# Peptides against a protein of PDB entry 3OGK: the designs that were tried, part 109

Target 1, 307 residues: chain A of PDB entry 3OGK
Amino acid sequence: ATPDRLSRRFPNLRSLKLKGKPRAAMFNLIPENWGGYVTPWVTEISNNLRQLKSVHFRRMIVSDLDLDRLAKARADDLETLKLDKCSGFTTDGLLSIVTHCRKIKTLLMEESSFSEKDGKWLHELAQHNTSLEVLNFYMTEFAKISPKDLETIARNCRSLVSVKVGDFEILELVGFFKAAANLEEFCGGSLNEDIGMPEKYMNLVFPRKLCRLGLSYMGPNEMPILFPFAAQIRKLDLLYALLETEDHCTLIQKCPNLEVLETRNVIGDRGLEVLAQYCKQLKRLRIERGADEQGMEDEEGLVSQRG

## One batch from the design tools (peptide; made by RFdiffusion4, then SolubleMPNN)

Design b1_p18_7_s3 (from b1_p18_7, 9 letters changed)
Fold by OpenDDE base, seed 2:
Formats: C-alpha cells, structure tokens, sequence
Structure b1_p18_7_s3 (fold): chain B 307 residues (1-307), chain A 18 residues (1-18)
C-alpha cells in the first residue's frame, strides 16, 4: 500500500505496523541503508493520521528528522513506538521522541543500529516520564547511558512491567531491580564470570513478580541465582546464555511452569526430552542454530529429527 | 500443549554476542 492510499482508506487509524523488505543475506552488521525509508509514511502520519497512537517500524530506515517530525506531530498522543531492527538514526532522534512524547508507554529499539552521541535520551525519559510500561533496547550497544537513569525510570514508572537492555553489568542494576517492584520481564544485562569471586551474583535480588527472564552470558555458576524463583518462571530466553546440554536439563527441571523457551541447538534431544517431561505448560519453543553448534561433533548437543 | 515450534538460523544480533 502507499501512505496516501492508507490515510484515505483509514483516516482514523490508531495502530500502524510497517515491515521493510527482509535482507537477502544474513549480515553481522545491519547496513545503514538495508531497509525501506519511513519518510513518506511519517509525512502521511503527520498530515492525515491524527488518531495514530501506536507506530511499529520493522526493518526500516529511520532518520533523526523522521523521528523529530513524528514526535512533534503525535506528541502526548503517541503511546507506542517500536523501532524493530531499524537503522539510520542517532540518539538525537530518540531524545526528540522522549522530549515531545512524555506519555509514551512502550519504547522499543530492539536490534536497531544507530549512532550514539550521548545518554541524554534516557536521562530525559527518566526525568519526565511516569507512564512507561515497556522499555526495550535489547541487543543494542548503548555505552553512554546510565544505570541510574534506569533506576529513576523504575521509581517513577509504577506500571513498568517489561525491561530489556543491552550489556549492563548486572550488579550495576541492583538499584533498578529494587525500584522495579512490578517488573515481570527482564532480558539482557551481562553476567561476567569471575573465577576469584564465583558467588558475586548469589545475593542478587530480583523483582518479586519476575517470571519472564533472559540473562546474557549466564553460565552454570550463575544459573543457581534463578533457583529460588524457578517455579515462577514462565518464559526463558537462553539464546545468549552459556549453558551446555546438562545445564539446560538442570534448569528446565526446576521450571515446571515454563510456557516459552528460546534457546540454541545445545539443548539437544536430551534437553527436549527433559522439557517434555517437566514442562507440561509449554506453549512455544524456539531453537536457533548458534555459531558454536555448527562445529559441534557431539550428538547430545544437537536437535535431531527425533527431538 | 505445545502450540508453536520454531527452528531457525541464528539471528544477526546473536551472532555478535556468541
């Protein structure tokens, strides 16, 4: 569809999802120009879609000018912005969004590629937003944002239920977890193995309602931090965990209420057997091929046709 | 019961981390 045909047909549209063309090849880096441009759609939103409160761009090119125009056109009426696998913007564009859209409830930049100028966008969000329910910059590389701003968001946004972040050291998020009393979902962070301090994470206190979890770089030494609430876990993202087949079996046995599992081929047929035995509420299973699994000669670490 | 099974190639972002 063209933007003009959409607005003429649906002038009262409240939610829009645009999908750019998929890449023909897998790349380790998202090229700046691999998506379709959102500019003609943002122009149409600004002029003719005056009731639009939810925008989802997937695999699109989004400039700072596009974000600024969208922010000013929708202001406090914008409840949801998802930049899913987008590219072409900087943190200035994000700053414009959070400055003008002070009642935003969902902000997502998952797997987006951008130029990071500063951490002001997260600071501005922390200072002025009290409506946020979902914050997701999972699989991004923000280096200039502060864990303290994330804590401030948790204190001010009492409806905050889902937070997905990049590679923050988990110990820097202690204040955030203490403040995020209603948090149900957390993904990301970084668990950094320290042979000299194997117990450094054992006293980590998670939010009491946490039931959807994905900790990056969680190994078998860190996995026990989940055991006190493993029976409460309903979703696990193990894509970035450093767990072997046996570790998967150990964790899965402790999660009888698991509904969604995302993992790698390392779970193996053995892990799938344990999953079928212990997780009777399982609804969704996602298994990805890892780079490490391409070289695995061990049949136990592979999902066969039997699994 | 199991409602959805996905068996996929590794996503781009996962290739950066592992």
Amino acid sequence: as target 1 above (307 residues)
Amino acid sequence: SLEEVEFLERRESSARKL
Scores: peptide ipSAE 0.042, ipTM 0.710, DockQ to the pose 0.607; fails the geometry check
Fold by OpenDDE base, seed 5:
Order: C-alpha cells, then sequence, then structure tokens
Structure b1_p18_7_s3 (fold): chain B 307 residues (1-307), chain A 18 residues (1-18)
C-alpha cells in the first residue's frame, strides 16, 4: 500500500503498523529508494493522519529528521511509538520524541540499531513524563543512560507496568524496582557472577506484581532469587539465561502458573516433559536454537520429535 | 491447551548476548 492510498481510504486511522523487509535483507540491500524508509509515511502522517495515536515501525529505516517531524506533528496526541528492529536514527531523534510527545504511554526501540550521542533522551523523559505505561529498549546498547533516570520514571509514572532494558547491572536497578510499585513485566539487565560474592543478588527486591520476567545472564546461582515469587510467574523469557536442562526443570517445577515460556533448545525433551507435567496453564511455548547447543553432545539438551 | 508452539533459529539479538 502507498501512504497516500492509506490516508484517502482511512483518514481517521488511529493505529499504523509498517513492516519492512527482514533485517538480514536490510543490511545487504540498501538501495536509496527502498520501501523500508519511513519518510514518505511520516510525511503522510503529518499531513493527513491527524487522529493517529499509535505508530509501529518494524524493520524500517528511520532518521532523526523523521522522528523530529513525527514528534512535532503528533505532539501530545502520540500515545505509542514502536521502533521495532529499526535503524538509521540517533539519540537526538529519541530526544525529539520525548521532548514533544510528553503524554507518550508506550515507547519501544527493541532490537533497534542507532548511534548513541548521550543519555539526554531518558533524562528528559524522566523529567517530564507521567503517562508512561511501557518502556522497552530491550536488546539495545545504551552506555550513556542513567539508572537514576529509570528510577525517576518509575516514581513519576504510576501506570508503568512493563519495562525492558539493555545490559544494566541489576544492582543499579534496586532503586528502580523499589519505585516501580505497579510493574508487572521486567526484561533485561545483567547478572554478573562474582565468585567472591555468590550471594551478590540474594537481597534483590522485585515489585510485588511482577509476573512476566526475563533476566539476562541469569545462571543457576542467581535463579533462586525467583523462588519466593515463582508461583506468580506467568511469563518467563529464558532466551538469554545461562540455564542448563536441569536448571530449567528446577525452575519450571516452581512455576505452576506459567502461561508463556520462551527458551532455547537446552530445555530438551526432559524439560518439555517437566513443563507438561507442572505447567497446566501453558498457552505459548517458543524454543530458539542457541549457538551453544551445536556443541551439546548430550541428548538431554536437544528437543526431538518426541517432545 | 497449548495454543502456540514456535521453533526458530537463533535471532541476531540472541547471538549478541550469548
Amino acid sequence: as target 1 above (307 residues)
Amino acid sequence: SLEEVEFLERRESSARKL
């Protein structure tokens, strides 16, 4: 569909989702006129889609100029922006969005590739936003943002229910977790094993409503931090956990209310049997091949046709 | 009842973390 055809047919459109080509194809096939640029769509949004509140770009090329134009055109009417696996922007574009769209409820840039200039965008969001419900920069590489700004967001945004972050040291998020009283979902962080301090993470206090969780680099030594609330867990993201088959079995047995599991082949047929036995509310199972699993000679770490 | 089962190859994102 062309932007102009969309606006003519649906002038009162409230939600738009655009999908570009697969990311592998984007890096290898950047013709200048590729239908992966958001620019013509942002122009159409600005001119003709005045009721648009939700924008989702998936695998698109997005410039700072595109973000600035979108921000100024929608301002406080923009409730949702999702830059899902996008590229071509910097943190200046994000700064424009949070500066102009002060009532944004959902901001997502999961798996997006960008140039990081500074952490001002998160600071500006922390200073001015009170409406945020979902913040997601999972699988991104931010080095210049502050955990203190994330804590400020949690304190100011009472409706904040889902936060997904990059590789923040989880201990730097203690203040955030204490402030985020209504948080239901958390993904990301970084658990860094310390041989000299095996109990480094045992005093982590999670939000009381937390039921969807994915801690990055969680190993068997850190896994016990979940046990006090494992019965309330509804979704686990174990894609980036450092758990073996036995660890999966141990954790799954403690999660009888699990509805969604995302994991790697390391769960094995044994883990799937345990899952079927203990997780009677399971609705969705996702299993990805890990690179590490190509070297697992042990039959237990593979999902066969029997599972 | 299980509503969805998805088997996928490792994503580029999974390859960045592990």
Scores: peptide ipSAE 0.042, ipTM 0.716, DockQ to the pose 0.566
Fold by OpenDDE base, seed 4:
Structure b1_p18_7_s3 (fold): chain B 307 residues (1-307), chain A 18 residues (1-18)
Amino acid sequence: as target 1 above (307 residues)
Amino acid sequence: SLEEVEFLERRESSARKL
């Protein structure tokens, strides 16, 4: 559909989701730039989609100018912005969004690529937003943002229920977790094993309502931090956990209310058997082939047709 | 009951972390 056809057909549109080309379809058949830019859509939003409160761009090219135009056009009416696997913007574009859209409830940049100029966008969000429910910059490379701003967001945004972050040291997020009293979902962070301090994370206190979790680089030594609340876990993201098959079995046995599991093939048939035995509420299972496991086709840690 | 099972190739993002 063209932007102009959309606005004419749906002048009262509240939610727009645009999907760019699948990366796998990057066979030479479709010019890189064809239908990938959000610019014509942002123009149409600005002019004709005056009730639009939710925007989801997936695999689109988004410039800072596009974000600035969107921000100014929708201002406090923008409740949701999802830049899902987008590219072409900088943190200046994000700054424009959070500066002008002070009532934004969902801000997502998951798997987006951007140029990072500074951490001002997160600081501005922390200083002015009280409406945020979902913040997701999972699988992004922010190096200039402050964990303190994340803590401020948690203190100010009492409806904050889902936060997914990059590779913050988990201990830097202690203040965030204490402030995020209503947090139900957390993904990301970084667990950094210290051979000299095996109990480095044992005193980590998670939000009481936390039930959807994915800790990056969680190994078997860190895994016990989940045990006090494992029975309330409904979703696990183990894609970036450093768990072997046995560790998966150990954790899964403690999660009888698990509904969603995302993991690697390291779970193996044994892990799947344990999952079937203990997780009777399981609704979704996602298994990714690990890069480390590509050669282990005959070893424990493969999901066979038996699993 | 299990409603969805996905066997997928590793995400590009997953390849960056591990």
Scores: peptide ipSAE 0.045, ipTM 0.725, DockQ to the pose 0.566; fails the geometry check
Fold by OpenDDE base, seed 1:
Structure b1_p18_7_s3 (fold): chain B 307 residues (1-307), chain A 18 residues (1-18)
Amino acid sequence: as target 1 above (307 residues)
Amino acid sequence: SLEEVEFLERRESSARKL
């Protein structure tokens, strides 16, 4: 469909989701020409879609100019922006969004590729937003943003329920977790093993309502930090955990209320048996093929047709 | 009861972390 055809048919559209062409799964070579440009759609949104509150671009090319136009056109009426696997923008575009859309509730950049100029966008969000419910920059590479701004967001946004971040050192997020009293979901961070300090993370206090979790680089030594609240966990993202089959079994046994599991083949048939035994509320299972598992000859780390 | 099982190839983003 063309943008103009959409606005003519649905002038009162409140939610728009645009999907670019799927990436050809070929060998990490994303052809630069993947997806469509959002520019004609942003022009149409700006001119004719005056009731639009939610925008979701998936696998699209998005420029800073597109974000600036969208931000100014929708301002405080924009409740949701999702840049899901998008590219072509910088943090200047994000700054425009958070500057003009001060009542945004959902901001997502998950798996987007962008040029990072500075951390001002997160600072501006921290200084002026009190409406944020969902912040998601999972699987992104932000190096210039401050954990203090994330803490400020948690303090100011009482309805903040889901936060997904890149590879912040998890200890830098202690202040954030203390402030995020209503947080139900957290994904990302970075757990860095310290052989000299095995108890490095044992004093980490999570939000009391936390029930959807995915800690990056969590190994068997860090896994015990979940045990005090494992019975309340409903979703686990173990895609980036450093857990073997036995570690999966240990954790799964402690999560009887698990509804969603996302993991790698390392769970094995044994892990699936344990999952079936202990997780009677399981609704969704996602298993990805790990690159590390292709080299492990150990039969225990593979999901067969038996599992 | 289990409602959805999805076996997927590893995401490109997963390859960056592991």
Scores: peptide ipSAE 0.043, ipTM 0.724, DockQ to the pose 0.591

Design b1_p18_7_s4 (from b1_p18_7, 9 letters changed)
Fold by OpenDDE base, seed 3:
Structure b1_p18_7_s4 (fold): chain B 307 residues (1-307), chain A 18 residues (1-18)
Amino acid sequence: as target 1 above (307 residues)
Amino acid sequence: SLEELVFEKRKRKTDRKL
């Protein structure tokens, strides 16, 4: 569909999701720039889609100018912006969004590629937003943002239920977790093992409603921090955990209410057996092939095609 | 491609965590 045809047919459109480069583009079967730019859509949104409150761009090229135009056109009417696997923008574009869209509820940049100029966008969000429900910059590499701004967001946004971040040291997020009283989902962070301090994370207090979790670099020494609330866990993201097959088995046995599991093939057939035995409410299982396939010749760490 | 870049980013992050 073209932007102009969409607005004519649906002038009262509230939600738009655009997908850029299809999977076939990975094989150079499609020209690199084919349908990838959001610019014509942002122009159409600005001119003709005056009720649009939710925008999701997936695998698209997004410039700072596109973000600025979108921000100014929708302002406080924009409730959701998802830049899912997008590229072409900087933190200036994000700053424009949070400056003009002060009532934004969902802001996502997951797996996007961008140039980081400063941390002002997160600071501005912290200073002015009280509506945020979902913040997701998972799988991004922000180095100039402050954990204190994240804490401020948690304090000010009473409806904040889902936060996914990059590789923040988890101990720097203690204040955030204390402030985020309604948080149900957390992904990211960084657990950094200290041989001299094996209990470094044991005093970490998670939000009471936390039930969807994916801690980065969580090893078997850190895994026990989940045990006090493992029974309330409904979703686990173990894609970036440092857990072996037996560690998976140990954790899964403690999560009888697990509905969604995302992990690597290291779970093995044994882990799948344990999952089937203990997790009767499981709705979704995602198993990715990890780099660990190259080293583990051992049969236990591989999911067989027969299992 | 954007998908290749995303794949590489995921791979790099996985490789750092393994």
Scores: peptide ipSAE 0.136, ipTM 0.722, DockQ to the pose 0.088; fails the geometry check
Fold by OpenDDE base, seed 2:
Structure b1_p18_7_s4 (fold): chain B 307 residues (1-307), chain A 18 residues (1-18)
Amino acid sequence: as target 1 above (307 residues)
Amino acid sequence: SLEELVFEKRKRKTDRKL
């Protein structure tokens, strides 16, 4: 479909999702006229789609100019922006979005690649937004943003229910978790093992409603921090956890209300048996092959056709 | 190991963009 055909057929469109072609098809040659650019769509949105409040770009090229034009055209009417696996922009483009779209509820840039100039975009969001419900920059590499701005967002945005972040040290997020009283989902962070201080994270207080969780680099020493609320956990992302088969069994037994599990082959047939025994409400199971498959000599750490 | 998971996390991001 072309942008012009979309606006003519659906002038009152409120939600748009565009999916670009896989980048592998580009053979490292991005023609200027490649259909992966959002520019013609942003032009059409700006001119003809005056009711659009939700935009989702997946695997597209997005420039700072595109973001600036979108921000100014939609302003406080923009409720959702998802830059899913996009590239071509900098943090200046993000700054434009949060500056002009002060009532944004969902901001996602998961797995996007960008040039980071500064942390001003998150600071601006923290200073002016009170509407945010979902913030997701999981699998991104922000180094210049402040955990204090996340805390401010949590304090000001009372409807904040889902936050996914990069590799922040979890202890830097203590203030955030205390402020985020309505948070239901958290993903990312970084748990850093300290052999000299095994109790490093034991005093970590999570939001009372937390039920969807994916802590990066969580090992067996850190896993007990979940036990006080394991019975309320509905979704676990263990894809980047440092848990062995036995650790999976231990955790799964404590999560009788688990609905969604994402993990690696390390769960093994034993872990799947435990899952079937204790998690009767399971709706979705995703098992990915990990780099650890090359090292798993133990049959218990592999999922067979029996599991 | 932690290093392997960090590597895998980065690799996954790259592979999904290709």
Scores: peptide ipSAE 0.296, ipTM 0.855, DockQ to the pose 0.061; fails the geometry check
Fold by OpenDDE base, seed 5:
Structure b1_p18_7_s4 (fold): chain B 307 residues (1-307), chain A 18 residues (1-18)
Amino acid sequence: as target 1 above (307 residues)
Amino acid sequence: SLEELVFEKRKRKTDRKL
């Protein structure tokens, strides 16, 4: 559809999702008219889609000017912005969004690529937002944002239920977890093994309602931090965990209420058998191929076509 | 290893960028 045709047919549109072309097409000379730019859509939103509350861009090129125009056009009416695997913007564009859209409930930039100028966007969000429910910058590389701003957001946003972050040291998030009393989902962080302090994470206190979890770089030594609440876990993301087949079996046995599992082929047929035995509420299983497939000559780490 | 997993995580992000 073209922007003009959309506004004429649906002037009262509240939710818009746009998908750019698969990036495999980026290996060829991207024609100037690739249609991957959000600019014509942002123009149409600004002029003709005055009831729009939710915007989702997937695999699109988004400039700071596009974000600034969108922010000013929708202001406090914008409840959801998802920049899913987008590129072309800087943190100045994010600053414009959080400055003008003070009642935003969902802010996502998962797997987006951007230039980081400063951490002001997260600070501004922390100082002025009280409506946030979902914050997701998973699989991004922010180096200039402060964990203290994330803690402030948790204190001020009482409806905050889902937070996904980049590679923050998990110990820097202790204050955040204490403040985020209603948090149900957490993904990301960084667990760093310390041979000199093997128990450095054992005193980590998670939010009481936490049931969807994906800790990055969690190994078998850190895995016991989940055991006190493993029975309430409904979703596990183990794609970036450092768990072997036996570690998977140990954890799965402790999660009888598991509904969603995302992991690598390292779970093996043995892990799938344990999953079938202990997780009777399982609704979705995602198994990805990992780099670990190149090292497992042994049959135990491979999921067969029978599993 | 941790380094391999960090690399894989970054590579998946980059391969999805390409």
Scores: peptide ipSAE 0.288, ipTM 0.852, DockQ to the pose 0.059
Fold by OpenDDE base, seed 1:
Structure b1_p18_7_s4 (fold): chain B 307 residues (1-307), chain A 18 residues (1-18)
Amino acid sequence: as target 1 above (307 residues)
Amino acid sequence: SLEELVFEKRKRKTDRKL
């Protein structure tokens, strides 16, 4: 479809999702002009899609100018922006979005690649937004944003239910977790093992409603922090956990209400047996190949054709 | 290891862009 055809057919469109072509071909084999730029779509949104509240760009090239145009055109009518695996923008573009779209409920830049200039976008969001429900910059690399702004967002946004972040030290998020009283989903962070302080995370207090979780770099020493609320866990992301097969078995056994599991092949056939035994509500299982498979000659860490 | 997992996490992000 072309942008102009979309607006003519659906002038009252409220939600738009655009997907760039699957990069099945090497970057070099796809002509740069493959239609992966959002610019013509942003122009059409700005001019003709006056009821658009939700925009989702997936695998698109997005410039700061595109974001600025979108922000100004939709302003407080923009409720959802998802930059899913996008590239080409900087934090200036994000700043424009949060400055002009003060009632945004969902802001996602998961797996996007951008140039980080400063942390002003998150600060601006913290200072002015009270509507945020979903914030997701999972699998991004922000070094200049403040955990204090995340805490402020949690305090001010009473409807905040899902937050996914990059590799922030979890201890820096203590204030955030205390403020985020309605948080149901958290992904990301960084658990850093300290041999000299094995219990440094044991005093972490998670939001009472937390039921969808994916902590990065969680090892067996940190895993017990989940045990007090493991029975309420509905979704677990272990893709970036440092858990072996036995650790998976231990954790899964404590999660009888698990509906979604994402993990690596390290779960093994044994972990799958335990999963089948204890997790009767399981709806989705995702098993990825991990880097840990390259060194494990041990058959127990592999999912066979039986699993 | 942590280093391997960090590397894998970054690699997956890159590989999904290829």
Scores: peptide ipSAE 0.302, ipTM 0.857, DockQ to the pose 0.060; fails the geometry check

Design b1_p18_8_s1 (from b1_p18_8, 11 letters changed)
Fold by OpenDDE base, seed 5:
Structure b1_p18_8_s1 (fold): chain B 307 residues (1-307), chain A 18 residues (1-18)
Amino acid sequence: as target 1 above (307 residues)
Amino acid sequence: MLSRFELRKMSIEAELKA
């Protein structure tokens, strides 16, 4: 489809989702300039799609100029922007978005690759937005943003229900969790093992409504922090957890209301049996094939046809 | 137990195969 054909057929389009280049391009397996530019679409949005509230670019090349044009064209009418596995922009582009689109409700840049110039975009968002419901920069590498800005966002955005972040030290997010009273979903962060202080995370207080969770690098020593509210967990993302088969079994049996589980092959047939036994509300199961198969000599850590 | 490096590598490999 071409942008002009789309606008002619659907002049009152409110939501647009575009899919571009293969995933391999993000890892330099395909030239960066290989197709998937959003520029012609942004031009069409600016000129002819005046009712558009939601934009989702998946695996597209997005420049700062594209983001600036989009931001200025849609301004406070833009409610959703998802840069899903995109590349080609810097934090200047993000700054333009949050500066001009002050009523944005969903901002996603999950697994996008970008050049980080500063943390001003998150600060600007914190200072001026009160509408945010979903913030997602999961699986990104920000080094210059402040967890205090995230806390400010939580304080000011009363409808904030889902936040996914990169590798923030989880203890730096204590203030955020306290402020995010209506938060239902959290993914990301970084749990760092400290042999000298194994209980460093035991006093971590999560939002009362939290039911969808994925803590990065969570090991068996940190896992007990979930036990007090495990019964209310509906979704677990264990893709980036450091749990073995037995750890999976321990956690799963404490989550009887689990509806969605995402994990790696390390769960094994044993973990799947436990899952079937204790999680009767399970609706979706995602098992990623990790390199675990090459390193795990234990047969229990593999999912077979029996599982 | 997998290291952070190994975990990231696994994630990349999984995404490329999908």
Scores: peptide ipSAE 0.020, ipTM 0.543, DockQ to the pose 0.330
Fold by OpenDDE base, seed 4:
Structure b1_p18_8_s1 (fold): chain B 307 residues (1-307), chain A 18 residues (1-18)
Amino acid sequence: as target 1 above (307 residues)
Amino acid sequence: MLSRFELRKMSIEAELKA
């Protein structure tokens, strides 16, 4: 499809999702104005799609200029922007989005690659947005943003229900969790083992409605922080947890209402058996193959036809 | 036990294969 054909056929389009080529195939292989670039689409959105409120770009090249044009064209009418595994922009582009789109409800940059200039975009979002429902920069590398801005967002955006972040130290998010009273989903953060303070995370207080969770680098020592509300957990992202097969079994047994599980091959046939036994509400299971499948000598650490 | 660095490596490899 081409932008002009789309706008002519659907001038009142409210939602647009575009998919580019896989990231690996995009490097120096996509000419300018090709379907991998959002530029021609942003131009068309600006000129001819005046009712568009939701934009989802997946694996596309997005420049700061593209984001600036989109932001100014849609302004407060833009409710959803998803930069899903995109590249080519900097935090200046994000700043433009949050500056001009003050009523944005969903902002996603999950797995996007960008140049980080500063943390102003998150600060601006914190200062002016009260509409945010979903914030997702999971598996990104922001180093210059402030946990305090995230806390401010939680305080000001009472409809905030899903937040996925990068490697924030979890203890720096205590204020955020306290403020995010309606939060249902949280992924990311960083749990850092401290031999001198093994219980440093035991006093973490999570939002009462939290039911979808993925804590990065959560090991067996930190896992008990979930036990008080494990029965209400409906989705677990364990892709970046530091749990062995036995740890999976322990946690799964405590999550009888689990509907979605994402994990690695380390769950093994044993974990799958436990999952089948205790999680009768399970709807989706994702098991990612990876390096752990070659490094384990224990056959039960692999998902086989038995499991 | 996999380290956080090994997990990151796995993530990168998955992205490259996508």
Scores: peptide ipSAE 0.019, ipTM 0.541, DockQ to the pose 0.234
Fold by OpenDDE base, seed 1:
Structure b1_p18_8_s1 (fold): chain B 307 residues (1-307), chain A 18 residues (1-18)
Amino acid sequence: as target 1 above (307 residues)
Amino acid sequence: MLSRFELRKMSIEAELKA
């Protein structure tokens, strides 16, 4: 479909999701121009799709100019922007979005590739937005944003329920967690083992309603921080956890209300057996294969047809 | 134990295979 055909057929479109060409190789191994450009779509949105509130670009090429045009065209009417695995923009484009779309509820740039110029976009969001419900820059590399701005967002956005971040040191997010009273989902961060301080994270306090969780680089030493609220966990993302098969078993046994589990092949048949035994409400299971199979000397961490 | 980089790479590869 072409943009002009879409707008003519659906002039009152409220939600648009565009998918670029599927990639056969890793994101960085394929030319950036493999995906489609959003430019013609943004032009059409700006001119003819005046009721559009939600935009989702997946695997598209997005420039700062595209984001700027979109931001100015939709302004406070834009409630959702998802830059899902997109590329071609910088943080200037993000700044334009948050500057002009002050009532945005969902902002996602998960797994997008971009040039980071500064942290102004998050600061601007923190200073002016009170509507945010979902913030997701999971699996991105922001080095210039401030955890203080994230805390400010939590304080100002009472409807904030889901936050996924990059590699923030978890201890820097203590203020954020205290402020995010209604947070139900958190993914990302960075747990860094300190041999000299085994209790480094033991005083970490999570939001009371937290039930969907994925802590990056969580090892067996940090895992106990989940135990006090493990029974209320509904979704676990263990893709980036540093847990072995036995650790999976330990954690799963403590999560009887688990509905969604995402993990690696390291869970093994043993972990799957434990999962079946203790997690009767499980609805979705995602097992990623690859590096775990190559690195494990024993068969315990392998998921076979038995599991 | 997998490195952080390897974990991320694995996730990307898995998505491409799906």
Scores: peptide ipSAE 0.020, ipTM 0.550, DockQ to the pose 0.294
Fold by OpenDDE base, seed 3:
Structure b1_p18_8_s1 (fold): chain B 307 residues (1-307), chain A 18 residues (1-18)
Amino acid sequence: as target 1 above (307 residues)
Amino acid sequence: MLSRFELRKMSIEAELKA
């Protein structure tokens, strides 16, 4: 379909999702023309889709100018913007979005490739937004944003229920977790081993309603921090955890109410058997094949037809 | 321990094979 045909057929469209070309991965680099340009669609949105509240671009090229035009055209009517695996923009584009769309509820740039100019976009969001429900820059690398701004967002946005971040040291997010009283989902962060302080994470306090979780670099030494509320966990993202097969078994049996599990094939047939035994409410299972399991001596660390 | 780069690469490769 073309933008023009869409607006003529559905002038009262509220939600739009566009998918570009699949990402061509070479050494985790994104080609310049890996996706389609959103510019024609942004033009059509600005001119003819007056009721559009939700925009989802997946694997598309998005410029700062596109974001600026979209922001100004929809302003406080824009409730959802998802830049899913997109490229071509900088943090200036994000700044424009949060400056003009003060009532945005969902802001996502998960796995997007961008140039980071500064951390102003997150600061602006923290200073002026009280509507945010979902913030997701999972699997991104922001170096210039402040965890204090995340804390401010948590304090000001009482409906904040899902936050996914990049590689923040988890201990820097203590204030955020304390402020995010209604948070149900958290993914990302960074757990870093410290030989001199093996228990440095054991006193970490999570939001009381937290039930969907994915902590990056969580190993078997850190895993026990989940045990006090493991029965409350409904979704686990273990894609970036550092757990072996037996660690998976240990954690899974602690989560009898698990509904969604995402992990790598290191879970093995044994882990799948344990999952079937203890997680009777499981609705979705995602297993990705990883290169880390190649050449491993543990034969049970692979998923076969048995599992 | 896998680096973030390696972990993300695995995720992308898995997606391409799906």
Scores: peptide ipSAE 0.020, ipTM 0.542, DockQ to the pose 0.400

